Peptides against a protein of PDB entry 4J2C. Designs and how they scored, part 28

Target 1, 107 residues: chain A of PDB entry 4J2C
Amino acid sequence: MEDPFFVVKGEVQKAVNTAQGLFQRWTELLQDPSTATREEIDWTTNELRNNLRSIEWDLEDLDETISIVEANPRKFNLDATELSIRKAFITSTRQVVRDMKDQMSTS

## One batch from the design tools (peptide; made by RFdiffusion4, then SolubleMPNN)

Design b2_p13_7_s3 (from b2_p13_7, 6 letters changed)
Fold by OpenDDE base, seed 2:
Structure b2_p13_7_s3 (fold): chain B 107 residues (1-107), chain A 13 residues (1-13)
Amino acid sequence: as target 1 above (107 residues)
Amino acid sequence: SLEELRKFLESLL
């Protein structure tokens, strides 16, 4: 079976870009209430939270793949550099998500 | 996709 990590990685990256766009709009709506309707605020907030939740879910599964690979090196071989890249992706993406969530929780 | 990832994980267990 083919390694689907890079496919999921790409999907997560796309979701992050979408979330960042929503986050930007969310920030704009909060900073200039005159341009914000209740409907758009609610929609943007909901879409953003849903996207972030989906990303976190995917990251959990990606993280599990790393754990399994490291525990079963003979079942699936990965180059050390590639493994490092995968770990870095998960770590950095979690940070990006956390930063957005932290700002949302304090607003 | 997530489904493919799930199947992949199961194949490793």
Scores: peptide ipSAE 0.180, ipTM 0.760, DockQ to the pose 0.792
Fold by OpenDDE base, seed 5:
Structure b2_p13_7_s3 (fold): chain B 107 residues (1-107), chain A 13 residues (1-13)
Amino acid sequence: as target 1 above (107 residues)
Amino acid sequence: SLEELRKFLESLL
């Protein structure tokens, strides 16, 4: 079976972009209540949280693939650079998600 | 694709 990591990576990246857009709107709504309705705040918050949860779930699965590869180095023969890229993607994406979550939890 | 990833992982376990 073919390794679908890069495909899922792309989907996660797309989800991150969506989340960042929602997060931007979320911050704008909270910064200027005169332009915000409770309905939009609630909708934006919900959509944002859903996206973030989806990303986190995908990252867990992607992380598992790395664990499997590292446990079976003779079987997969992934280039060290490729493995590093995969790890870096997960780490950096988790940080992006965490940053948004931290700001949401303190508001 | 997430489904494919799941199937891929399952194939490795």
Scores: peptide ipSAE 0.186, ipTM 0.768, DockQ to the pose 0.711
Fold by OpenDDE base, seed 4:
Structure b2_p13_7_s3 (fold): chain B 107 residues (1-107), chain A 13 residues (1-13)
Amino acid sequence: as target 1 above (107 residues)
Amino acid sequence: SLEELRKFLESLL
């Protein structure tokens, strides 16, 4: 079976972009209440949380593949560079999600 | 896709 890591990586990247857009709108709504309705605030907040949760779930699955690949290096034939790229993607994406979550929890 | 990833993982476990 083909390694689908790159496909899921792309999907996560798109989800991150969506979340960042929602986060931007979320901050705008809270910064200027005169332009915001409670309905939009609630919708944006929920959509943002759902997106972040989905990303975290996907990252957990991607992270599991790392362990499997490292345990079976001959089967997947990934070099050190490729493994580093995959690990870095998971780490950096987790940080992006964490930063948004931290800002949401302080407001 | 995520579904493909799940199937892939299951095939290895």
Scores: peptide ipSAE 0.186, ipTM 0.766, DockQ to the pose 0.667
Fold by OpenDDE base, seed 3:
Structure b2_p13_7_s3 (fold): chain B 107 residues (1-107), chain A 13 residues (1-13)
Amino acid sequence: as target 1 above (107 residues)
Amino acid sequence: SLEELRKFLESLL
């Protein structure tokens, strides 16, 4: 079975880009009520939350793959550089999600 | 492909 990490990584990156766009709109709607309807605010909020949850779920699975690889270094021929890239992706993406969630919770 | 990832994970555990 092929390593699907890079495929999922791409999907997560796309979801992050979508979430960032939604987050920007969310911020704009809340800062200028004259341009916002409750309906659009609710839609944007829900879409944003759904994207963030999806990303978090994917990151958990990606994180588990790393744990498996690290526990079986002889079975998997991933070099240290590739493993570091994978870890960095998860860490940085979690931070991006956390930052958006923190701002949403304090709004 | 979340489904592919899930299958991959399950095959390793």
Scores: peptide ipSAE 0.174, ipTM 0.757, DockQ to the pose 0.666

Design b2_p13_7_s4 (from b2_p13_7, 4 letters changed)
Fold by OpenDDE base, seed 4:
Structure b2_p13_7_s4 (fold): chain B 107 residues (1-107), chain A 13 residues (1-13)
Amino acid sequence: as target 1 above (107 residues)
Amino acid sequence: SREELREYIESLL
């Protein structure tokens, strides 16, 4: 079976971009209540949380693939560089998500 | 693609 890591990686990257846009709007709505409706605030908040949850879900699955590969390195043609790239992607993406979640929890 | 990843993972376990 073909390794779908790069496909899911692309989907996660797209979801991150979407979440960042929603986060920006969320920030704007809370900073200027005169331009914000309760409906848009609720919608934006919900969409943002859903996107972040989706990203975290995919990252867990991607992380599991790394564990499986490391448990059986001979079965997979992945060198140390490729594994490092995959790990770095998961780590950095988790940090981006965490930063947004931290800001949301304090507002 | 999430389903594909799930199937892939299951094939490895």
Scores: peptide ipSAE 0.267, ipTM 0.836, DockQ to the pose 0.686
Fold by OpenDDE base, seed 3:
Structure b2_p13_7_s4 (fold): chain B 107 residues (1-107), chain A 13 residues (1-13)
Amino acid sequence: as target 1 above (107 residues)
Amino acid sequence: SREELREYIESLL
């Protein structure tokens, strides 16, 4: 079966970009309440949370593939460089999500 | 493409 890692990676990255845009708007709305409606705040917050949850869900699945590959490295022909890139993507993306979630939880 | 990934994961198990 074809390895879909790069496809999911692309979808995750798109969701990250979307979340970052929503997070920016979320921050702007909270910084200037005079320009914000409760409806837009709620919509932005919900969309942001949905994107973050989607990202976290995909990262869990991507992380599982790495664990499976590492359990039987000879079966999958992934060199150390590619495996490192995949791990780094998951780690860095989790950090980006955590940073947004942390700021949302303290606001 | 979550379903594709799920199928892939299942194929690895």
Scores: peptide ipSAE 0.272, ipTM 0.839, DockQ to the pose 0.632
Fold by OpenDDE base, seed 2:
Structure b2_p13_7_s4 (fold): chain B 107 residues (1-107), chain A 13 residues (1-13)
Amino acid sequence: as target 1 above (107 residues)
Amino acid sequence: SREELREYIESLL
């Protein structure tokens, strides 16, 4: 079976871009209530949360693949560079999600 | 693709 890591990585990246757009709108709506309706605030908030949840879910699965590979290095032929890139992607993406969630929780 | 990843993970276990 082929390694689908790069496919999921791409989907996560798209979800991050979407979330960042929603987050920007979310902040704008809260910063200027005169331009916001309850409906748009609720919609934006829900869409943002859904995207973030989806990202976190995928990251958990991606992280599991890393753990499996590292536990069985002889079974896999990924070099150190590729493994490092995969780990860095998960770490950095988790940070991006965490930053948005932190700002949402403090608002 | 989530299902693909799940299937892949399961194949590794």
Scores: peptide ipSAE 0.261, ipTM 0.832, DockQ to the pose 0.649; fails the geometry check
Fold by OpenDDE base, seed 5:
Structure b2_p13_7_s4 (fold): chain B 107 residues (1-107), chain A 13 residues (1-13)
Amino acid sequence: as target 1 above (107 residues)
Amino acid sequence: SREELREYIESLL
């Protein structure tokens, strides 16, 4: 079976971009109430939360694959560079998600 | 591709 890591990685990246767009709109709506409706705020908030949740879910699964590979490195023939790239992607993406969540919780 | 990833993970366990 083929390793779908890079495919899921791409999907996560796309979801991050979507979330960042929603986050920007969320910020704009809260900063200028005169142009914001409760409906759009609620919709944007819900969509943003759903996207962030989806990303976190995918990251957990990707993280699990890394754990499995590290348990049997010879079976998967991944070099240190590739493994580092995968780990860095998960770490950095989690940070991006965390930053958005932190700002949402403090607003 | 969550289903694909899930199946992949299961194949590894």
Scores: peptide ipSAE 0.269, ipTM 0.837, DockQ to the pose 0.650

Design b2_p13_8_s1 (from b2_p13_8, 7 letters changed)
Fold by OpenDDE base, seed 2:
Structure b2_p13_8_s1 (fold): chain B 107 residues (1-107), chain A 13 residues (1-13)
Amino acid sequence: as target 1 above (107 residues)
Amino acid sequence: SEAREKLRKFYYE
């Protein structure tokens, strides 16, 4: 069976790209209220929140897989470099999400 | 999702 880590990773990457686009629009709407309708603000905010929540959920699952691999190294036989890449992906992606959430909560 | 289900099967079973 193929390791599904990369499948979920790909889904997370797509969700991040979508979230970043929504975040940009969210920022633009707040910067120029004259061009923003309540409907678009609400829609953009909700879509952004949903994407961020989806990412966080997937990252938790991915993070758990790392714990499982580290607890059972002989079963999975992962290269140390690959494991580092997986960890780095989770860490960096969490930071990207955190940055967007921080700006949304403090704006 | 299908991907999440695959994760479960691969890593927990």
Scores: peptide ipSAE 0.555, ipTM 0.924, DockQ to the pose 0.961
Fold by OpenDDE base, seed 1:
Structure b2_p13_8_s1 (fold): chain B 107 residues (1-107), chain A 13 residues (1-13)
Amino acid sequence: as target 1 above (107 residues)
Amino acid sequence: SEAREKLRKFYYE
């Protein structure tokens, strides 16, 4: 069986890209209420939250796989470079999500 | 999802 980590990684990245677009629109709607309908605000907010939640869920699973690999190195035979790349992706993506969530919570 | 299921099978079995 092929390692499915990169497949989930790809899905996370797609969700991040979507969330970033939604976040930009979200900020625009809040910055100029005269151009915003309640329907669009609600839709954008819900879609954004859903994407962020999905990302966080996947990141937790991906992070756990790293722990499993590190606990069972012979079983998976991943080198340090590969593990570093995976860890960096999770760390940086969590930061991106955190930044958006922080701004949403303080708006 | 299919990807999540594959992840489970690959890493937990």
Scores: peptide ipSAE 0.556, ipTM 0.924, DockQ to the pose 0.979; fails the geometry check
Fold by OpenDDE base, seed 5:
Structure b2_p13_8_s1 (fold): chain B 107 residues (1-107), chain A 13 residues (1-13)
Amino acid sequence: as target 1 above (107 residues)
Amino acid sequence: SEAREKLRKFYYE
C-alpha cells in the first residue's frame, strides 16, 4: 500500500488555501461595513471556521502518524529528513491556523 | 474520507 500521508497533506494544503481566501474576505467585510451584510459575514465566518476545524482534525491525524513511525521506525523506513519535513509541515500549518484564529477571536 | 481511511489502514494495521 502506498503511504497516504501525502494525500492527506494535499487535502490540508487545499483547505489552508481555501481558509486563507475566506479569511481575507472576512477581514475585508469587517474593514468596510458599507460593502458587507451581516448575512455574508456570518456565512464567511462559518465557512472559515469549518475549514479551520477540518485542517486541525487532519493535522492531529498526521501528527499521530509521526508518533507511530517514531515508535516503529523499521516498519516504515522513513529517514530523518522525511520525518523532519513532515513535522515542519504540521508545525507551520498549525501556526497559520492559529494566527487566523487569534485574529478572529480578538475582533 | 477515503484518504483518512487509507491513513488509518496504513498506519494502524
Scores: peptide ipSAE 0.552, ipTM 0.924, DockQ to the pose 0.953; fails the geometry check
Fold by OpenDDE base, seed 3:
Formats: structure tokens, sequence, C-alpha cells
Structure b2_p13_8_s1 (fold): chain B 107 residues (1-107), chain A 13 residues (1-13)
């Protein structure tokens, strides 16, 4: 079986890109109320939250796979470079999500 | 999703 880590990684990246677009629109709507409807604000907010939740869910699973690999190195035989790239992706993506969530909570 | 199912099979079984 092919390692599906990169597939889930791709889904996470897609959700991040979507969330970033929604976040940008969210900020625009709040900065210029004259161009915003409550319906669009609510829709954008809900879609953004859903994407962020999806990302966080996938990141938890991806993070767990790293723990499994490290506990069973002979079974998976991933090199150190690949493992570092996977860890870095999770760390950096969590930071991106955190930054958006922090801004949403303080607006 | 299919990807999540594959992840489960690959890493947890």
Amino acid sequence: as target 1 above (107 residues)
Amino acid sequence: SEAREKLRKFYYE
C-alpha cells in the first residue's frame, strides 16, 4: 500500500488555501460594513470555522502517524529527512491556523 | 474520507 500521508497533507493544504481566502474575505467584510450583509458574514464565518476544524482534525491524525512511525521505525523505515519535513509541515500549519483563530477571537 | 481510511489502514493496522 502507498503511504497516504501526502494525500492527507494535500487535503490539509487545500483546506488551508481555502481558509486563507475565506479569512481575507472575512476581514474585508468586517472592515467595511457598508459592503457586507449579515448573511455573507455568517456564511463566511461558518465556512472558515469548518475549514479550520477540518485542518486541525487532519493535523492531529498526521501528528499521530509520526508518533507511530517513531515507535515502529523498522515497520515504516522512513528516513530522517522525510520525517523532519512531515513534522515541519504540521508545526507550520498549526501556526497558520492559530494565527487566524487568534485574529478571529479578538475581532 | 478515502484518504483518512487509507491512513487508518496504513498506520494503524
Scores: peptide ipSAE 0.555, ipTM 0.924, DockQ to the pose 0.977

Design b2_p13_8_s2 (from b2_p13_8, 7 letters changed)
Fold by OpenDDE base, seed 4:
Structure b2_p13_8_s2 (fold): chain B 107 residues (1-107), chain A 13 residues (1-13)
Amino acid sequence: as target 1 above (107 residues)
Amino acid sequence: SKAREELRKFYYE
């Protein structure tokens, strides 16, 4: 079986791009209420939150795989560089999500 | 999702 880590990673990356687009629109709608309807604000907000939750869910699963690999190094035989890249992806993506969530919570 | 299921099969089994 092929390692599916990269498949989920790809899905997360796509979801991040989608979330960033929604976040941009969310920001625009709140900056100029004359261009926004309540329906669009609510829709955008809900879609954004759903995407962010989806990302967080996938990141949690990806993070668990790191622990499993580290607990069973002989089974998976991943080198330190590859593990570092995987960890860095999870950390940096969590930060991107956190930044958006922080701005949403203070608006 | 299918990807999530494959992830669990690969890492947890």
Scores: peptide ipSAE 0.565, ipTM 0.926, DockQ to the pose 0.967
Fold by OpenDDE base, seed 1:
Structure b2_p13_8_s2 (fold): chain B 107 residues (1-107), chain A 13 residues (1-13)
Amino acid sequence: as target 1 above (107 residues)
Amino acid sequence: SKAREELRKFYYE
């Protein structure tokens, strides 16, 4: 069986890209209310939140797999470089999500 | 999802 980590990683990255676009629109709508409808604000906000939740959910699972690998190194035979890449992806992605959430919570 | 299920199978079984 092939390691599905990269598949989930790809789905996370896609969700991040989508969220970033939604976040930009979200900021635009709040910046100029005259160009915004309540419907678009609600839609954008909901889509953004849904994407962020999905990302966070997947990141938790991905992070747990790293712990499993580190606890069972012989079973998975992943080298340190690959583990570092996986950890870096999770860390950086969490930061991206956190930044968006922080801005949304203070708006 | 399929990917999530595969992840479970690969890492937890």
Scores: peptide ipSAE 0.563, ipTM 0.926, DockQ to the pose 0.980
Fold by OpenDDE base, seed 3:
Structure b2_p13_8_s2 (fold): chain B 107 residues (1-107), chain A 13 residues (1-13)
Amino acid sequence: as target 1 above (107 residues)
Amino acid sequence: SKAREELRKFYYE
């Protein structure tokens, strides 16, 4: 069976890209109320939250796989470089999500 | 999703 880690990683990255677009629109709508409708604000906010939640869910699972690999190194036989790349992805993506959530909570 | 299911099978079984 092929390792599906990077398939899930791809789904996370897609959700991140979508969230970033929604976040940009969200900021634009709030900065210029004359161009915004409540319907679009609500839709954008909900879609953004859904994407962020999806990302966080996947990151949690991806993070757990790292723990499993580290607990069973002979079973998976991942090299240190690949493991570092996986960890870095999770760390950096969590930061991206956190930054968006922080800005949403303070607006 | 299919990917999540495969993740479960690969890492948890």
Scores: peptide ipSAE 0.567, ipTM 0.927, DockQ to the pose 0.976
Fold by OpenDDE base, seed 2:
Structure b2_p13_8_s2 (fold): chain B 107 residues (1-107), chain A 13 residues (1-13)
Amino acid sequence: as target 1 above (107 residues)
Amino acid sequence: SKAREELRKFYYE
């Protein structure tokens, strides 16, 4: 069976790209209220929140897989470099999400 | 999702 970590990773990457686009639009709408309708603001905000929540959920699952691998190294036989890459992906992606959430909460 | 289910099967079973 193929390791599905990369499948979920790919889904997270797509969601991040979508979220970043929504975040950009969200920022633009707030910077120029004259061009923004309440409907678009609400839609953009909700879509952004949903994407961020989806990412966080997937990252939690991915993070758990790392714990499982580290607890059962002989079963999975992952290369140390690959494990580091997986950890780095989760860490960096969480930071990206956190940055967007921080700006949304403080704006 | 299918991906989440596969993740569960691969890592937990």
Scores: peptide ipSAE 0.564, ipTM 0.926, DockQ to the pose 0.964

Design b2_p13_8_s3 (from b2_p13_8, 9 letters changed)
Fold by OpenDDE base, seed 5:
Structure b2_p13_8_s3 (fold): chain B 107 residues (1-107), chain A 13 residues (1-13)
Amino acid sequence: as target 1 above (107 residues)
Amino acid sequence: SSAREALRKFYYD
């Protein structure tokens, strides 16, 4: 059976890219109200939040797999470097999400 | 998603 971790990772990466685009637009709309409609602000905000929630959900699952692997190292036989890459991805992605959420909550 | 389900099956099998 093939390890599907990288598949979910890819989905997360795609969602991050989408969220970053939405976040940029969200920022632009709030910085120049004269060119913004409430409808677009609401749409962008909702889409952004949905993407962020999706990412966080996937990250929780990915993070859980790390715990499972570390609890059963002989079963999975993952390379230490690979495991480090997986951990780093989760950590860095959580930070990216947190940064966007922090800015949204303070605006 | 199918990927999420595959993940669960792989790691909880």
Scores: peptide ipSAE 0.576, ipTM 0.926, DockQ to the pose 0.922; fails the geometry check
Fold by OpenDDE base, seed 1:
Structure b2_p13_8_s3 (fold): chain B 107 residues (1-107), chain A 13 residues (1-13)
Amino acid sequence: as target 1 above (107 residues)
Amino acid sequence: SSAREALRKFYYD
């Protein structure tokens, strides 16, 4: 069986790109409310939140797999470089999500 | 999702 980590990683990356686009629009709408309807604001906000939640869910699962691998290294035969890449992806992606969430919570 | 299920099978089973 092929390791599905990269598949979920890819889905997360796609969701991040989507979220970033939504976040930009969200920012634009709030900076100039006259540019859009309340419906668009609500839609954008909801879509953004949904994407962020999805990302966070996947990141939790991915993070857990790392713990499993580290607890059972012989079973998975992952080298240090690959493990480092996986950890870095989770860390950096969490930061991206956190930054957006922080800005949303203060607006 | 399919990917999530695959993840479960690969890492937990």
Scores: peptide ipSAE 0.569, ipTM 0.924, DockQ to the pose 0.978; fails the geometry check
Fold by OpenDDE base, seed 4:
Structure b2_p13_8_s3 (fold): chain B 107 residues (1-107), chain A 13 residues (1-13)
Amino acid sequence: as target 1 above (107 residues)
Amino acid sequence: SSAREALRKFYYD
């Protein structure tokens, strides 16, 4: 059976790219209200939050797989380099999400 | 999703 980690990773990466675009638009809309409608602000905000939530959900699953692999090294036979790459991806992606969420939480 | 299901099957079965 093929390891589906990279498939979920790809979906996360896609969601991150989408979120970054939405975040940029979100920032633009709030910086210049004259170019924004409430409808677009609401839509952008909701889409952004949905993407961020999706990313966080997938990251939890991906993070759990690392624990499973480390507890069962003979079963999965992943080398240290691959595990490091996976861990780094989760850590860096969480930071990207955190940065956007922190900026959105300002009031 | 299918990917999430595959993930669960691969790592838990």
Scores: peptide ipSAE 0.573, ipTM 0.925, DockQ to the pose 0.975
Fold by OpenDDE base, seed 3:
Structure b2_p13_8_s3 (fold): chain B 107 residues (1-107), chain A 13 residues (1-13)
Amino acid sequence: as target 1 above (107 residues)
Amino acid sequence: SSAREALRKFYYD
């Protein structure tokens, strides 16, 4: 069976890219209210939050797989480099999400 | 999603 970690990772990366685009638009709408409608602000905000929640959900699952592998190293036979890459992805992606959420909460 | 389901099967079975 193929390890599906990279598939979920890819979906997370796609969601991050989508969220970053939505975040940019969200910022633009708030910076120039004359070009913004309440409907677009609400839509953008909701889509952004949905993407962020989706990312966080997937990251929780990915993080759990790390724990499972570390508890059963012989079963999965992942080298230290691969595990480090996976951990780094989760950590850095959580930071990206946190940064966007922090900016949204302070606006 | 199918990816999440695959993840569950791979890591929990």
Scores: peptide ipSAE 0.572, ipTM 0.925, DockQ to the pose 0.947

Design b2_p13_8_s4 (from b2_p13_8, 7 letters changed)
Fold by OpenDDE base, seed 4:
Parts: C-alpha cells; sequence; structure tokens
Structure b2_p13_8_s4 (fold): chain B 107 residues (1-107), chain A 13 residues (1-13)
C-alpha cells in the first residue's frame, strides 16, 4: 500500500486555498457593508468555519501519524528529513488556520 | 473519506 499521508496533505492544501479565498471574501464583506447581504455574510462565515474545521480535523490525523511513526520506526523507516518536512507542514498549516480564526473572533 | 480510511489502514493496522 502506498503511504496515504501525501493524499491527506494534498486535501489539506486544497482546503487551505479554499479557506483563504473565503476569508478574503469575508473580510471584503465586513469592510464594506454596502456590498454585502446578511445572507452572503452568513454563508461565507459558515463555509469558512466548515473549511477551517475540516483542515483542523485532517491535521490532527496527520499529527497522530507522526506519533505512530516515531513509536514504530522500524515498521515505517522514514528518514529524519521526511519527518521534519511532515512536522513543518502541520505546524505551519496550523498557524495559517489560527491566524484566520483569530481575526474572525475579533471582528 | 476514502483518504482518511486509507490513512487508518496504513498507520493503525
Amino acid sequence: as target 1 above (107 residues)
Amino acid sequence: SEAREQLRKFYYE
């Protein structure tokens, strides 16, 4: 079986791009209420939150795989560089999500 | 999802 880590990673990356687009629209709607309806604001907000939650869910799964690999190094035999890249992806993506959530909570 | 299921099979089994 091929390692499915990259498949989930790809889905996360796609979801991040989607979330960033929604976040941009969310920001625009709140900056100029004359261009916004309450319906679009609510829709955008809900879609954004759903995407962010989806990302967080996948990141938790990916993060757990790191623990499993580190607990069973002989089974998976991943080198240190690959593990570092995986960890960095999770950390940086969590930060991107956190930044969006922080701005949403203070608006 | 299918990806999540594959992840489970690969890492937890």
Scores: peptide ipSAE 0.568, ipTM 0.927, DockQ to the pose 0.966
Fold by OpenDDE base, seed 1:
Structure b2_p13_8_s4 (fold): chain B 107 residues (1-107), chain A 13 residues (1-13)
Amino acid sequence: as target 1 above (107 residues)
Amino acid sequence: SEAREQLRKFYYE
């Protein structure tokens, strides 16, 4: 079986891209209420939250796989460079999500 | 999802 880590990684990245677009629209709607309908605000907010939750869920799973690999290095035979790339992706993506969530919570 | 299931099979079995 091929390592499916990159498949989930790709799905996370797609969700991040979607969330970033939704977040931009979310900020625009709140910036100028005269251009916003309640329906669009609600839709955008819900879609954004759903994407963020999906990302966080996948990141938890991806992070756990790293722990498993590190605990069982002979089983998976991943080199340090690849593990570093995987860790960096999780760390940076969590930061992106955290930044959006922080702004949403303080709006 | 299929990808999530694949993760489970690959890393937990």
Scores: peptide ipSAE 0.568, ipTM 0.927, DockQ to the pose 0.976; fails the geometry check
Fold by OpenDDE base, seed 3:
Structure b2_p13_8_s4 (fold): chain B 107 residues (1-107), chain A 13 residues (1-13)
Amino acid sequence: as target 1 above (107 residues)
Amino acid sequence: SEAREQLRKFYYE
């Protein structure tokens, strides 16, 4: 069986890209109320939250796989460099999500 | 999702 880590990683990256677009629109709507409707604000906010939640959910699962691999190194035999890349992806993506959530909470 | 199911099978079984 092929390692599905990269598949989930891809789904996370897609959700990040979507969230970043939604976040940009969210910012624009709030900065220029004359061009914003409540309906679009609500839709954008909800979609953004859904994407962020999806990302966080997947990151938890991806993070757990790291722990499993480290606890069972012979079973998976992952390259140390690859493992580092996986860890870095999770760390950096969590930071991206955190930054968006922080800005949303302070608006 | 299918990806999540694959993840479960690969890492947890």
Scores: peptide ipSAE 0.569, ipTM 0.927, DockQ to the pose 0.974
Fold by OpenDDE base, seed 5:
Formats: C-alpha cells, sequence, structure tokens
Structure b2_p13_8_s4 (fold): chain B 107 residues (1-107), chain A 13 residues (1-13)
C-alpha cells in the first residue's frame, strides 16, 4: 500500500487555500460594511470555520502518524529528512490556522 | 473520507 500521508497533506493544503480566500473576504466584509450584508458575513464566517475545523482534524491525524512512525521506525523506514518535512508542515499549517482564528476571535 | 480511511489502514494495521 502506498503511504497516504501525502494525500491527506494535499487535502489540507487545499483546505488552507480555501480558508485563506474566505478569510480575506471575511476581512473585507468587516472593513467595509457598505459592501457587506449580515447574510454574507455569516455565510463566510461559517464556511471559514468549517474549513479551519477540517484542517485541524486532518492535522491531528497527520500528527498521530508521526508518533506511530517514531515508535516503529523500521516498519515505515522514513529517514530523518522526511520526518522533519512532515513535522514542519504540521507546525507551519497549525500556525497559519491559529493566526486566522486569533484574528477572528478578537474582532 | 477515502484518504482518512487509507491513512487508518496504512498506519494502524
Amino acid sequence: as target 1 above (107 residues)
Amino acid sequence: SEAREQLRKFYYE
């Protein structure tokens, strides 16, 4: 069986791109109320939160796989470079999500 | 999803 880590990683990356677009629109709507309706704000906020939740869920699964690999290194035969790349992806993506969530919670 | 299912199968079986 092929390692599906990169498949889930791809789904996360896609969700991040979607979330960033929604976040941009969310910001624009709040910055210029004359172009915003409550309905669009609510829709955008809901879609954004759904995407962020999806990302966080996938990141937890991906993070767990790293723990499994580290506990069974010979079974999966991943080198330190590959593991570092995977860890860095999770860390940086979590930061991106956290930054958006922080801005949403303070507005 | 299919990807999540494959993840489970690959890492937990």
Scores: peptide ipSAE 0.567, ipTM 0.927, DockQ to the pose 0.951

